# Designs tried in a protein design run: peptides against a protein of PDB entry 4Z5W. Part 236

Target 1, 305 residues: chain A of PDB entry 4Z5W
Amino acid sequence: IPDVFLELNKLWYFSAQSNLFNGEMPRSLSNSRSISLLSLRNNTLSGQIYLNCSAMTNLTSLDLASNSFSGSIPSNLPNCLRLKTINFAKIKFIAQIPESFKNFQSLTSLSFSNSSIQNISSALEILQHCQNLKTLVLTLNFQKEELPSVPSLQFKNLKVLIIASCQLRGTVPQWLSNSPSLQLLDLSWNQLSGTIPPWLGSLNSLFYLDLSNNTFIGEIPHSLTSLQSLVSKENAVEEPSPDFPFFKKKNTNAGGLQYNQPSSFPPMIDLSYNSLNGSIWPEFGDLRQLHVLNLKNNNLSGNIP

## One batch from the design tools (peptide; made by RFdiffusion4, then SolubleMPNN)

Design b2_p30_2_s3 (from b2_p30_2, 20 letters changed)
Fold by OpenDDE base, seed 2:
Structure b2_p30_2_s3 (fold): chain B 305 residues (1-305), chain A 30 residues (1-30)
Amino acid sequence: as target 1 above (305 residues)
Amino acid sequence: SEEEKLEEELKKLEEELLKSKLPKSSSEIS
C-alpha cells in the first residue's frame, strides 16, 4: 500500500480488504486523523502493528484480520478513545492480552479468533474491565488450558461469547450467570466436563447455545425448555442494539412478506457429541422459535416426544 | 456498517466451525 494517506485528509473510510497487498502498513495511514473505518482484512501485510492513537482520534473500527503481522498485540490501542470494534482474527501473535486493555472502555467488539493467544485466565481477568464489551470471540486459542470458573468474573453487557475449538478443560463457568444479556454462547469443540448447569435456562435473551463436541454428562437441564427468547417472539425482539446488526429484520418491504434475512445464527440448541443421558423433555415443544435442536451422539433414552 | 463487517466475520467463523464439526470418534466407548 503506498504511503500517501497524509494527502487524504478527508478520508473517512478506507477498505482495501481481500486484495494482494504485502509489506508493512504505511506510516501515513497509522497517523491518519480522518479515518474512522479501517479494513485491511485478508491481505499479506507484515511487520509489527503500530497505530498512533493520539493522531487517529476518529478511528472507530479496525479490521486487520487474516494478515501476516508479527510481534506483540499493540498495547496502546486503549488510547484510541473512539475505537469500538477490533478484528485481529488469524493474526499469529503468540502473546497474551495486554494489561492496558483493562482501560479499553470504548471497546464493544473484539475478535482474536485463531490468533495464537495464550493465558485465558489473564485474558478474561483483563477483558472483564471493558464495561461496553458486547462481543467476544476467542476461538482457536488457549490450547488445552483450563477455562476459569472464578465467580468474580463479570461480563455484564456481554451478548456474544464464542470460545470454540480450544481443547479447554473445566466446566461451564458460573460467572456466565452474571451476563443476563447473553444472546449467543458457543463453547463447542472443547474438553469441558461435568453437567450442563440449570441456570443457563435463566438467560432470557439466549437463542443460540452450542455446547457440542465436549464431555458433558448427566441429564439435559429441564430449564432449557423455558428459554424465553425461544418460547415467544415478543421477548426475542429486543431489537439488537445497532452495535449488533445480526438480528435486524431488514424489512425488505418487497410485497408484504417479511423475509427475515436468515440471521447468521439460527435459533439453536446444539448439545450433540457429549455423554448426556436421560430423556428428551416433551416441553422442548414449547420452544416455538427454535429452528435447530441437535441432540445426536449422546446416551439419551426413552421416547422421542 | 462496522457491525455488518463483524457480522460477516462471525458468520464466516460459524461456517468454519460448522464445517469442522467432526463426529466424536466412537473409539472411547470401549
Scores: peptide ipSAE 0.027, ipTM 0.633, DockQ to the pose 0.028
Fold by OpenDDE base, seed 3:
Formats: sequence, C-alpha cells, structure tokens
Structure b2_p30_2_s3 (fold): chain B 305 residues (1-305), chain A 30 residues (1-30)
Amino acid sequence: as target 1 above (305 residues)
Amino acid sequence: SEEEKLEEELKKLEEELLKSKLPKSSSEIS
C-alpha cells in the first residue's frame, strides 16, 4: 500500500480488504486524523501493528484480520479514545492480552479468533474492566487451558461471548450469571465437564446457546424451556445495542425461508455431542422463537415430545 | 451510515467465525 494518506485529510473510510497487499502498514495511514473506519482484512500485510493513537483521534473501527502481522498486541490501543471495534482474527501474536486493556473504556467489540493468544485467566481478568465491552470472541486460542470459574469475574454489559475450539477444561463458569444482557454464548468444541447449570435459563436475552462437543453430564436443565427470548419476541426488546445487527426486524417479504436475519446466528440451542441423560422436556414446545434444537449424540431417553 | 459499516464489520467477523468451525465438522464425514 503506498504511503500517500497524509494528503487524504478528508478520508473517513478506507477499505482495502481481500486484495494482495503485502509489506507493512503505511506510516501515513497509522497517523491519519480523518479515518474513522479502517479495514485491511484478508491481505498479506506484515511487520508490527503500530497506530499513533494521538493522531488517529477519529478511529472507531479497526479490521486487520487475516494478515501476516507479527510481534506483540499494540499496548497503546486504549489511547485511541474513540476506538470501539477491533478485529485481530487470524493474526499470529503468540502473546497475552496487554495489561493496558484494563483501561480500554471505548472498546465495545473485540476479536482475537485464531490469534495464538495465551493465558485465558489473565485475558478475562483484564477484559472484565472494559465497561463497554459487549462482544468478545476468543475462539481458537488458549489451547488446553482451564476456563476460569472465579466468581469475582464480571462482564455486566456482555452480549456476545464466543470461546469455541480451545480444548478448554473446567465447567460452565458461574461468573456468566453476572452477564444478564448475554444474547449469544458459544463454548462449543472444548473439554468442559460437569452439569449444565440451571441459572443459564435465567439469562432472559439468551437466544443462541452452543455447548456442543463437550463432556457435559446429567439432565438438560428444565429452566432452558423458559428462556424468555425464545418464548416471546416482545421480551427480547431490550434494545439490542445498535452496534449489534442480531435483532433488526425481519423484513416481512413473503418469499422463501432465506434467513435474511442480519445475524448469521439463528435462535438456537445446541447441546449435541455430550453425555447428557434424562428426557427431552415437552416444554421445549413453548420456545416458539427457536429455529434449531440440536440434542443429537447424547444419552437421552424416553419419548420425543 | 457509520452504524451500517460497523454492522458489516461484525457480520464479517461472524462469517469468519462460522468458517473457523467448519473444518472440524468435515473431519468426522470421512
């Protein structure tokens, strides 16, 4: 990418995604005062990620995903006072989350999916201080670590938590009960054990639950049949943060079942590939908003309701 | 709008996440 962004003093949006760009990020781009949204996703960009946060005063979104960047996670990103969204998916950092992220008050959405991030305990302890954090994606990291169950962890404003495919050990952590606005939980493809806790059914905004491909035992909690977001549309009207497309009204155009939901995530309960026993609760029939119920590959018995 | 672009970026994040799950499901079909 050429180093010409100093002259582009009115450039608000720069998207150069899905090209063949190589080399380092241009220094003029890292110093742009005008850019609000920056996407360089799916290129072959390399070197260290550096952003001059004192210059980049309008930066609100950063997508650098699927690049060949190296080195540490930029510890100065919390100084970008308007930076809300960060996508660092598929960047091989081989690092821990910086301690400076405790001060990242502007942060609303963070992804490190498949970024070779280490130490899930430190990551969650740091990120709980991000008061505006609504979306957290940590999939394909923390290989074979233990998911912290420390009750002091608090993600009060968290709407989306995805920590899939980490081979994590432990149980469903009780600190998630402190996240009453949680809409999407994905802990699939781990080594989580124990029972599915009944308090998950108290998460009134939870419309997508993926606990598949774990080692859960015991019965399906009956409280999952009372998930308010899956019973009624009216109770789901705690305004989805406008930052998250999941709940924009279906355009009612009568054509085929194209999931024209802006979310790629249908209303779903996936408990498949576990060791769950007991019956399928007939009260799953009350979940009129549910699109997918996946209970396959368990030890369930009795009648299908 | 700025909101629509943030929504598009989040949608791209979701699509990548879905793509990252697919390789594990394909290995059980062999």
Scores: peptide ipSAE 0.030, ipTM 0.675, DockQ to the pose 0.043
Fold by OpenDDE base, seed 5:
Structure b2_p30_2_s3 (fold): chain B 305 residues (1-305), chain A 30 residues (1-30)
Amino acid sequence: as target 1 above (305 residues)
Amino acid sequence: SEEEKLEEELKKLEEELLKSKLPKSSSEIS
């Protein structure tokens, strides 16, 4: 990429995704005062990620995913006071989350999917201080670590948590009960054990639950048949999460009910590929908004209701 | 608008999330 962004003093959006760009990010781009949205996703960019946050005062979204960047996660990113969204997926950092991210109050959405991030305990202890964090994606990291169950962890505003394919050990962590706005939980493809906790059914906004491909035992909690987001359309709290892609407000002009259709994630309970036993509760029939119920490859018995 | 462009970047994040899921054994219904 040429080093000509100093001349582009009105450039607000730069998307150069899915090209063949190589080398380092241009210094003029790292110092751009005008850019709000920067996407360089799916290139072969390399070197250290450096952003001059004192210059980049308009930066709100950063997508550098699927590049050959190396070195440390930029510890100065919290100084980008308007930076809401970070996608660092598929960048091989081989690092921990920087301690400076405790101060990242502008952060709303973070992905480190498949980024060779280490120490899930430290990562969650740091990121819980991000009071505006709504989306957290940590898939394909923390290989064979233990998912911390520390009750002091609090993600009060968390709407989406995806920590899949980590081979994580432990149980469904009790601290998730402190996330009443949680809409999507994916802990699939881990080594999580114990029982599925009944308090999951108290997450009134939870419409997508993936606990598949784990080692869960015991019965399916009856409380999952009372998941309020799946019982009635009316309790899909139209929290206009202005920042959340999951709610395409399709203005279907039909008949005044703005149904927040989940865009790409169907209303789902996936408990497949576990060691669950007991019966399928007939009260799953009350989940009138449920699109997918996957109970495949368990030890369930009795009648199908 | 500025909001529409932010929604587009958020949608790209969502697409990466979907791609980060391993093939569910149930989606192998070819």
Scores: peptide ipSAE 0.031, ipTM 0.674, DockQ to the pose 0.044
Fold by OpenDDE base, seed 1:
Structure b2_p30_2_s3 (fold): chain B 305 residues (1-305), chain A 30 residues (1-30)
Amino acid sequence: as target 1 above (305 residues)
Amino acid sequence: SEEEKLEEELKKLEEELLKSKLPKSSSEIS
């Protein structure tokens, strides 16, 4: 990428995604005062990620995913006072989340999916201080670590949590009950054990639950048949933040399912590939908004309702 | 694999989540 961004003093949006750009990020780009949205995803950019947050006062969104960046996670990113969205997926850091992220109050969405992040306990302890954090993706990290169950962990505003494919040990953590606005939970492809906790059915906004490919035992909690977001569309209380495309506002007037924004996430319960036993609850029939119920590869018995 | 499918679904999530935070006007500059 050419180092010409100093001349582009009115540049608000720059997308160079899905190209063949290599080398380092241009220094003039890292110092841009005008840029609000930066996407360089899916390139071959290399070197250390550096952003001059003192210069980049308008930066609100950063997508650097799927690049060949190396070194440490930029600890100065919390100084980018307007930075809300970070995608660092598929950047091999081999690092822990910086302690400075405790101060990242502008942060609303973070992905480190497949970024060789280490120490899930430290990561969650740090990120719980991000009061505006609504979306957290930590998939393909923390290999064979233990998912912390510390009840004091608190993600009050969390709407989306994805920590899949980590081979994590432990149980479904009680601290998730402190996230009443949770809409999407994916803990699939781990080594989580114990029973599925009944309090998951109290997450009234939860429309997507993936616990598949774990070692869960016992019965399916009957409380999952009462997930309010899946029973009724009217009781989906929180208008999806306009920042979440996933909620199809049913355009009430058009009788057709105009899937205007394809939510890639259908209303779903996936409990497949576990060691669950007992019956399929007939009351799953009350989940009139449910699109996918996957219970395959368990030890379930009795009648299919 | 089912893992690869999951990674693709999660990648789509990340992409949609990022796109949704773009001002609607920025989606028209395709």
Scores: peptide ipSAE 0.030, ipTM 0.596, DockQ to the pose 0.037

Design b2_p30_2_s4 (from b2_p30_2, 20 letters changed)
Fold by OpenDDE base, seed 5:
Structure b2_p30_2_s4 (fold): chain B 305 residues (1-305), chain A 30 residues (1-30)
Amino acid sequence: as target 1 above (305 residues)
Amino acid sequence: EEEEKLLEELLKKLLEELKSLLPKSESDIS
């Protein structure tokens, strides 16, 4: 990428995703005062990620995912006072989340999926201070670590949590009950054990639950049959904050063919590939909004309701 | 709207990536 961004003083959006760009990110780009949205995802960019946050005062979204960047996570990102969304998926940092991220109050969405991030305890302890954090994706990190169960962890505004494919040990952590706005939980492909906790059924906004491919035991919590988001459309609580377009009630009034583009996240409960026992609750029939119920490869018995 | 679209696109890509890494059948569980 050429080093010409100082001349582009009106450039608000720069997307060069899915190209063959190599080398380092241009210094003029790292100093751009005008850029709000930066996407360089799916390239072969390399070197250290450096952003001059004192210059990049308009930066709101940063997507550098699927690049060959190396070194540390840039600890100065919290100084980018308008930066809300970060995608660092598939950047192999081999690092911990910087302590400076405790101060990252502008942060709303963070992905480190498959980024060789280490120390899940430190990561969660840091990120809980991000009061505006709504989306957290940490999939394919923390290999064979223990998922912290520390009740003091608080993600009050968290709507999406994805920590899949980490081979994490432990149980479903009680601190998730402190996230009443949680809509999507994926803890699949771990080594999580114990019982599925009944308090998951109290998460009134939870419409997508993936606990598949773990070592969970005991019965399916009956409280999952009372997940309010899956029982009725009317009790679909507060307007899905504009931030989650998946459930924007398209006004049904325009008679156009609603191509139900299969939402990339159908209302789902996946408990497959566990060691769950007991019966399938007949009250799963009350989940009128549920699209996918996957209970395969368990030790369930009795009648199918 | 644009931030929401970017988040939606991010989540879609992450799900597609996840689905691609998951075993498709019991036979793929090595």
Scores: peptide ipSAE 0.051, ipTM 0.688, DockQ to the pose 0.037
Fold by OpenDDE base, seed 1:
Formats: sequence, structure tokens, C-alpha cells
Structure b2_p30_2_s4 (fold): chain B 305 residues (1-305), chain A 30 residues (1-30)
Amino acid sequence: as target 1 above (305 residues)
Amino acid sequence: EEEEKLLEELLKKLLEELKSLLPKSESDIS
């Protein structure tokens, strides 16, 4: 990418995604005062990520995913005072989340999916201080670590948590009960054990639950049949923040769920590939908004309702 | 592998959709 962004002093949006760009990120781009949205995703950019946050005062979104960047996670990103969204997926950092991220109050959405991030305990301890954090994606990291169950962890505003394919040990963490606005939970493809906790059914905004490909035992909690977001369209209380793409406003007039965009995440309960036993609850029939119920490859018995 | 790929694609879509909403939320605050 040419180093010509100094002349582009009115540039608000720059997208050069899905090209064949290589080399380092241009220094003039890293110092742009005007840019709000930056996407360089899906290129072959390399070197260390450097952003001059003192210059980049308008930066609100950063997508550098699927590049060949190396080195440490930029610890100065919290100094980008308007930076809300970060996508660092598929950047192989081989690092821990910087302690400076405790101060990242502008942060609303973070992805480190498949970024060779280490120390899940430290990561969650740091990120819980991000008071505006709504979306957290940590898939394909923390290989064979233990998912911390420390009840003091608090993600009060969390709407989306995805920590799949980590081979994580432990149980479904009780600290998730402190996230009443949780809409999407994916803990699939781990080594999580124990029972599925009944308090998951108290997450009234939860419409997508993936616990598949784990080692869960016991019965399916009956409380999952009462997930309010899946029972009725009307009682989906909080208009999911306009910041949450899957929930465009109910077009009140057309009785169908016009998800005007095909939500990448349909209303779903996936408990497949576990060691769950007992019966399928007939009351799953009350989940009128549910699109996918996957219970395959368990030890379930009795009648199919 | 295929399910991991699908998940990564879903996450990609999620993040692109989130990015598409940022300009609207800023316009509603001004």
C-alpha cells in the first residue's frame, strides 16, 4: 500500500480488504487524523502493528484480520479513545492480552479468533474491565487451558461470547450468570465437563446457545425450554442494541421474523456430541422462535416429543 | 476442520455486520 495518506486529510473510511497487499502498513495511514473506519483484512500485510493513537483521534473501527502481522498486540490501542471495534482474527501473535486493555473503555467489540492468544484467565480478568464490551470472540486460542470459573468475573454488558475450539477444560462458568444481556453463547468444541447449569435458562435474551462437542453429562436442564427470547417474539424485551447486526428492528407490520438480513446466527440450541442423558423435554415445543434444535450424538432416551 | 471454517465465516459475517452499523450509530448521536 503506498504511503500517501498524509494528503488524504479528509479520508474518513478506507477499505482495502480482500486484495493482495503485502509489506508493512503505511506510516501515513498509522498517523491519519481523519480516518474513522480502517479495514485492511484478508491481505498479506506483515511486520508489527503500529498505530499512533495520539494522531488517530477519529479511529472507531479497526479490521486487520487475516494478515501476516507478527509481534506483540499493540498495548497502546486503549489510547485510541474512540476505538470501538477491533478485529485481529487470524493474526498469529503468540501473546497474552496486554494489561493496558483494562483501560479500554471505548471497546465494544473484540475478536482474537485464531490469533494464538495465551492465558485465558489473564485475558478474562483484563477484559472484564472493558465496561462497554458487548462482543467478545476468543475462538481457536488458549489450547487445552482451563476455562476459569471464578464467580468474581463480571461482563455486565456482554451480548456475544464465543470461545469455541480451544479444547478448554472445566465447567460452564458461573460468572456468565452475571451477563443478563447475553444473546449468543458459543462454547463448542472444547473439553468442558459436568452438567449444563439450569441458570442458563434464566438468560432471557439468549437466542443462540452452542455447547456442542464437549463432555457434558446429566440431563438437559428443563429451564432451557423457558428461554424467553425463544418462546415469544413480543417478550424479546430489549431491542438488541442497534450496534448488534442480527437484530434489525422488528418490522412491526409483517408478522414474519423478517430478519432483513439472513442472521448468520439463527435462533439455535446445539447440545450435540455430548454425553447427555434422560429425555427430550416436550416443552421444547414452546420455543416457537427456535430454528435449530440439535441434540444428536448424546445418550438421550425415551420418546421424541 | 469444516465446522471450524464455518464458525470463522460466521464470525467474519458478525464482525462485518457490526462494522456496517457503526456509521449509523454515529449519525444518530449528531
Scores: peptide ipSAE 0.028, ipTM 0.577, DockQ to the pose 0.034
Fold by OpenDDE base, seed 3:
Structure b2_p30_2_s4 (fold): chain B 305 residues (1-305), chain A 30 residues (1-30)
Amino acid sequence: as target 1 above (305 residues)
Amino acid sequence: EEEEKLLEELLKKLLEELKSLLPKSESDIS
């Protein structure tokens, strides 16, 4: 990428995704005062990620995913006071989340999917301080670590949590019960054990639950048949903050508040590929908004209701 | 692979929304 961004004083959006760009990120780009949205995803960019946050005062979104960047996660990113969204998926850092991220109050969405991030306990302990964090994706990291169950962990504003394909050990963490705004939970493709906790059914905004491909035992919690977001459209709690893109359906048709469910995430309960036993609750029939119920490859018995 | 595509779609939608919130014309930067 040429180092010409010093002359582009009005450039607010730069997208050069899915090209053949190599080498380092241009220094003029890392010092741009005008850029708000930066996407360089799916290139062969390399070197250390460096952003001059004192210059990049308008930066709100950063997508560097699927590049050959190396080294540590940039510890100065919290100094980018308007930076809300970060995508670092497929960047192989081989690192821990920086302690400085405790101060990352502008952060609303973070992805490190498949980024060779280590120490899930430290990561969650740090990220719980991000009060505006709504979306957290940590899939394909923390290989064979233990998912911390420390009750003091608190993600009050968390809406989306995806920590799939980590081979994580442990149980469904009790601290998730402190996330009443949780809409999407994916803990699939781990080595999680124990029973599925009944308090999951108290997450009134939860419409997508994937616990598939784990080692869960016991009965399916009856409380899952009472997930309000899946029972009724009307009882869907507080309008998701107008800042969450997925929920602004333009009222085109006069019909009820169709939550713009991200078309990519249908209302789903996937408990497949576990060791669950007992019966299928007939009250799953009350989940009128449910599109996918996957219970295959368990030890369930009795009649299909 | 599917999870990565879902994440990319999620982040793409986020970027498109943020783009829609930015001023469209130089005249709005008063």
Scores: peptide ipSAE 0.030, ipTM 0.541, DockQ to the pose 0.034
Fold by OpenDDE base, seed 2:
Structure b2_p30_2_s4 (fold): chain B 305 residues (1-305), chain A 30 residues (1-30)
Amino acid sequence: as target 1 above (305 residues)
Amino acid sequence: EEEEKLLEELLKKLLEELKSLLPKSESDIS
């Protein structure tokens, strides 16, 4: 990529994704005062990720996923005071999350999927301080670590948590009960054990639950049959997140079947490939919004309701 | 609005990428 971005003082959005760009990120780009959205995903860019956060005062989104960057995670990213979204998926850091991320108050969405991140306990301890964090993706990291169950962990504003395919040990952590806005939980393809906790059914916004491919035992919590988001569309308490007007315009108007594009996440409960026992609750029939119920490969018995 | 769309698109891409990486069955974890 040419080092010409100093001249592009009006450049707000730069996307050079899915090319064959190699070498380092241009220094002029790392110093751009105008860029808000930067996407360089799916290239062969290399070297250390460096951003001059004192210069990049308009940077709101950074997508560097699927590149050959190396070295440490940039510890100065919290100094990018408007930076909300970071995608570092498929960048092999072989690192821990920097302690400086405790101060990352602008951060709303973070992905380190398949980025060779280590120490899940430190990662969660750090990231709980990100008060605006709504989306956290940590899949394909932390191999064979223990998922921390420390009750002091608090992700109050978390909506999406995905920590799949880590071979994590432990139980479903009670600190998730402190995330009342949780909409999507994926802990699939781990080595999690114990019972599925009944308090999961109290997460009124939870419409997607994947606990598949674990070692869970006991009965399916009856409280999962009362997940409010899956019973009624109306009871999706759109707590007006003041920053994200998910004004889905109620298209109040005329009879066109706007096929709501199927949400990329169908309303789902997947508990498959566990050691769950007992009956299938007939009250799963009350989950009128549920698209997928997967209970296969368990020790369930009785009648199918 | 544009930031939300970008976040949704980012999430969608991440999740499509994740779904492509997840094994389809226990047999794929050899």
Scores: peptide ipSAE 0.095, ipTM 0.717, DockQ to the pose 0.040

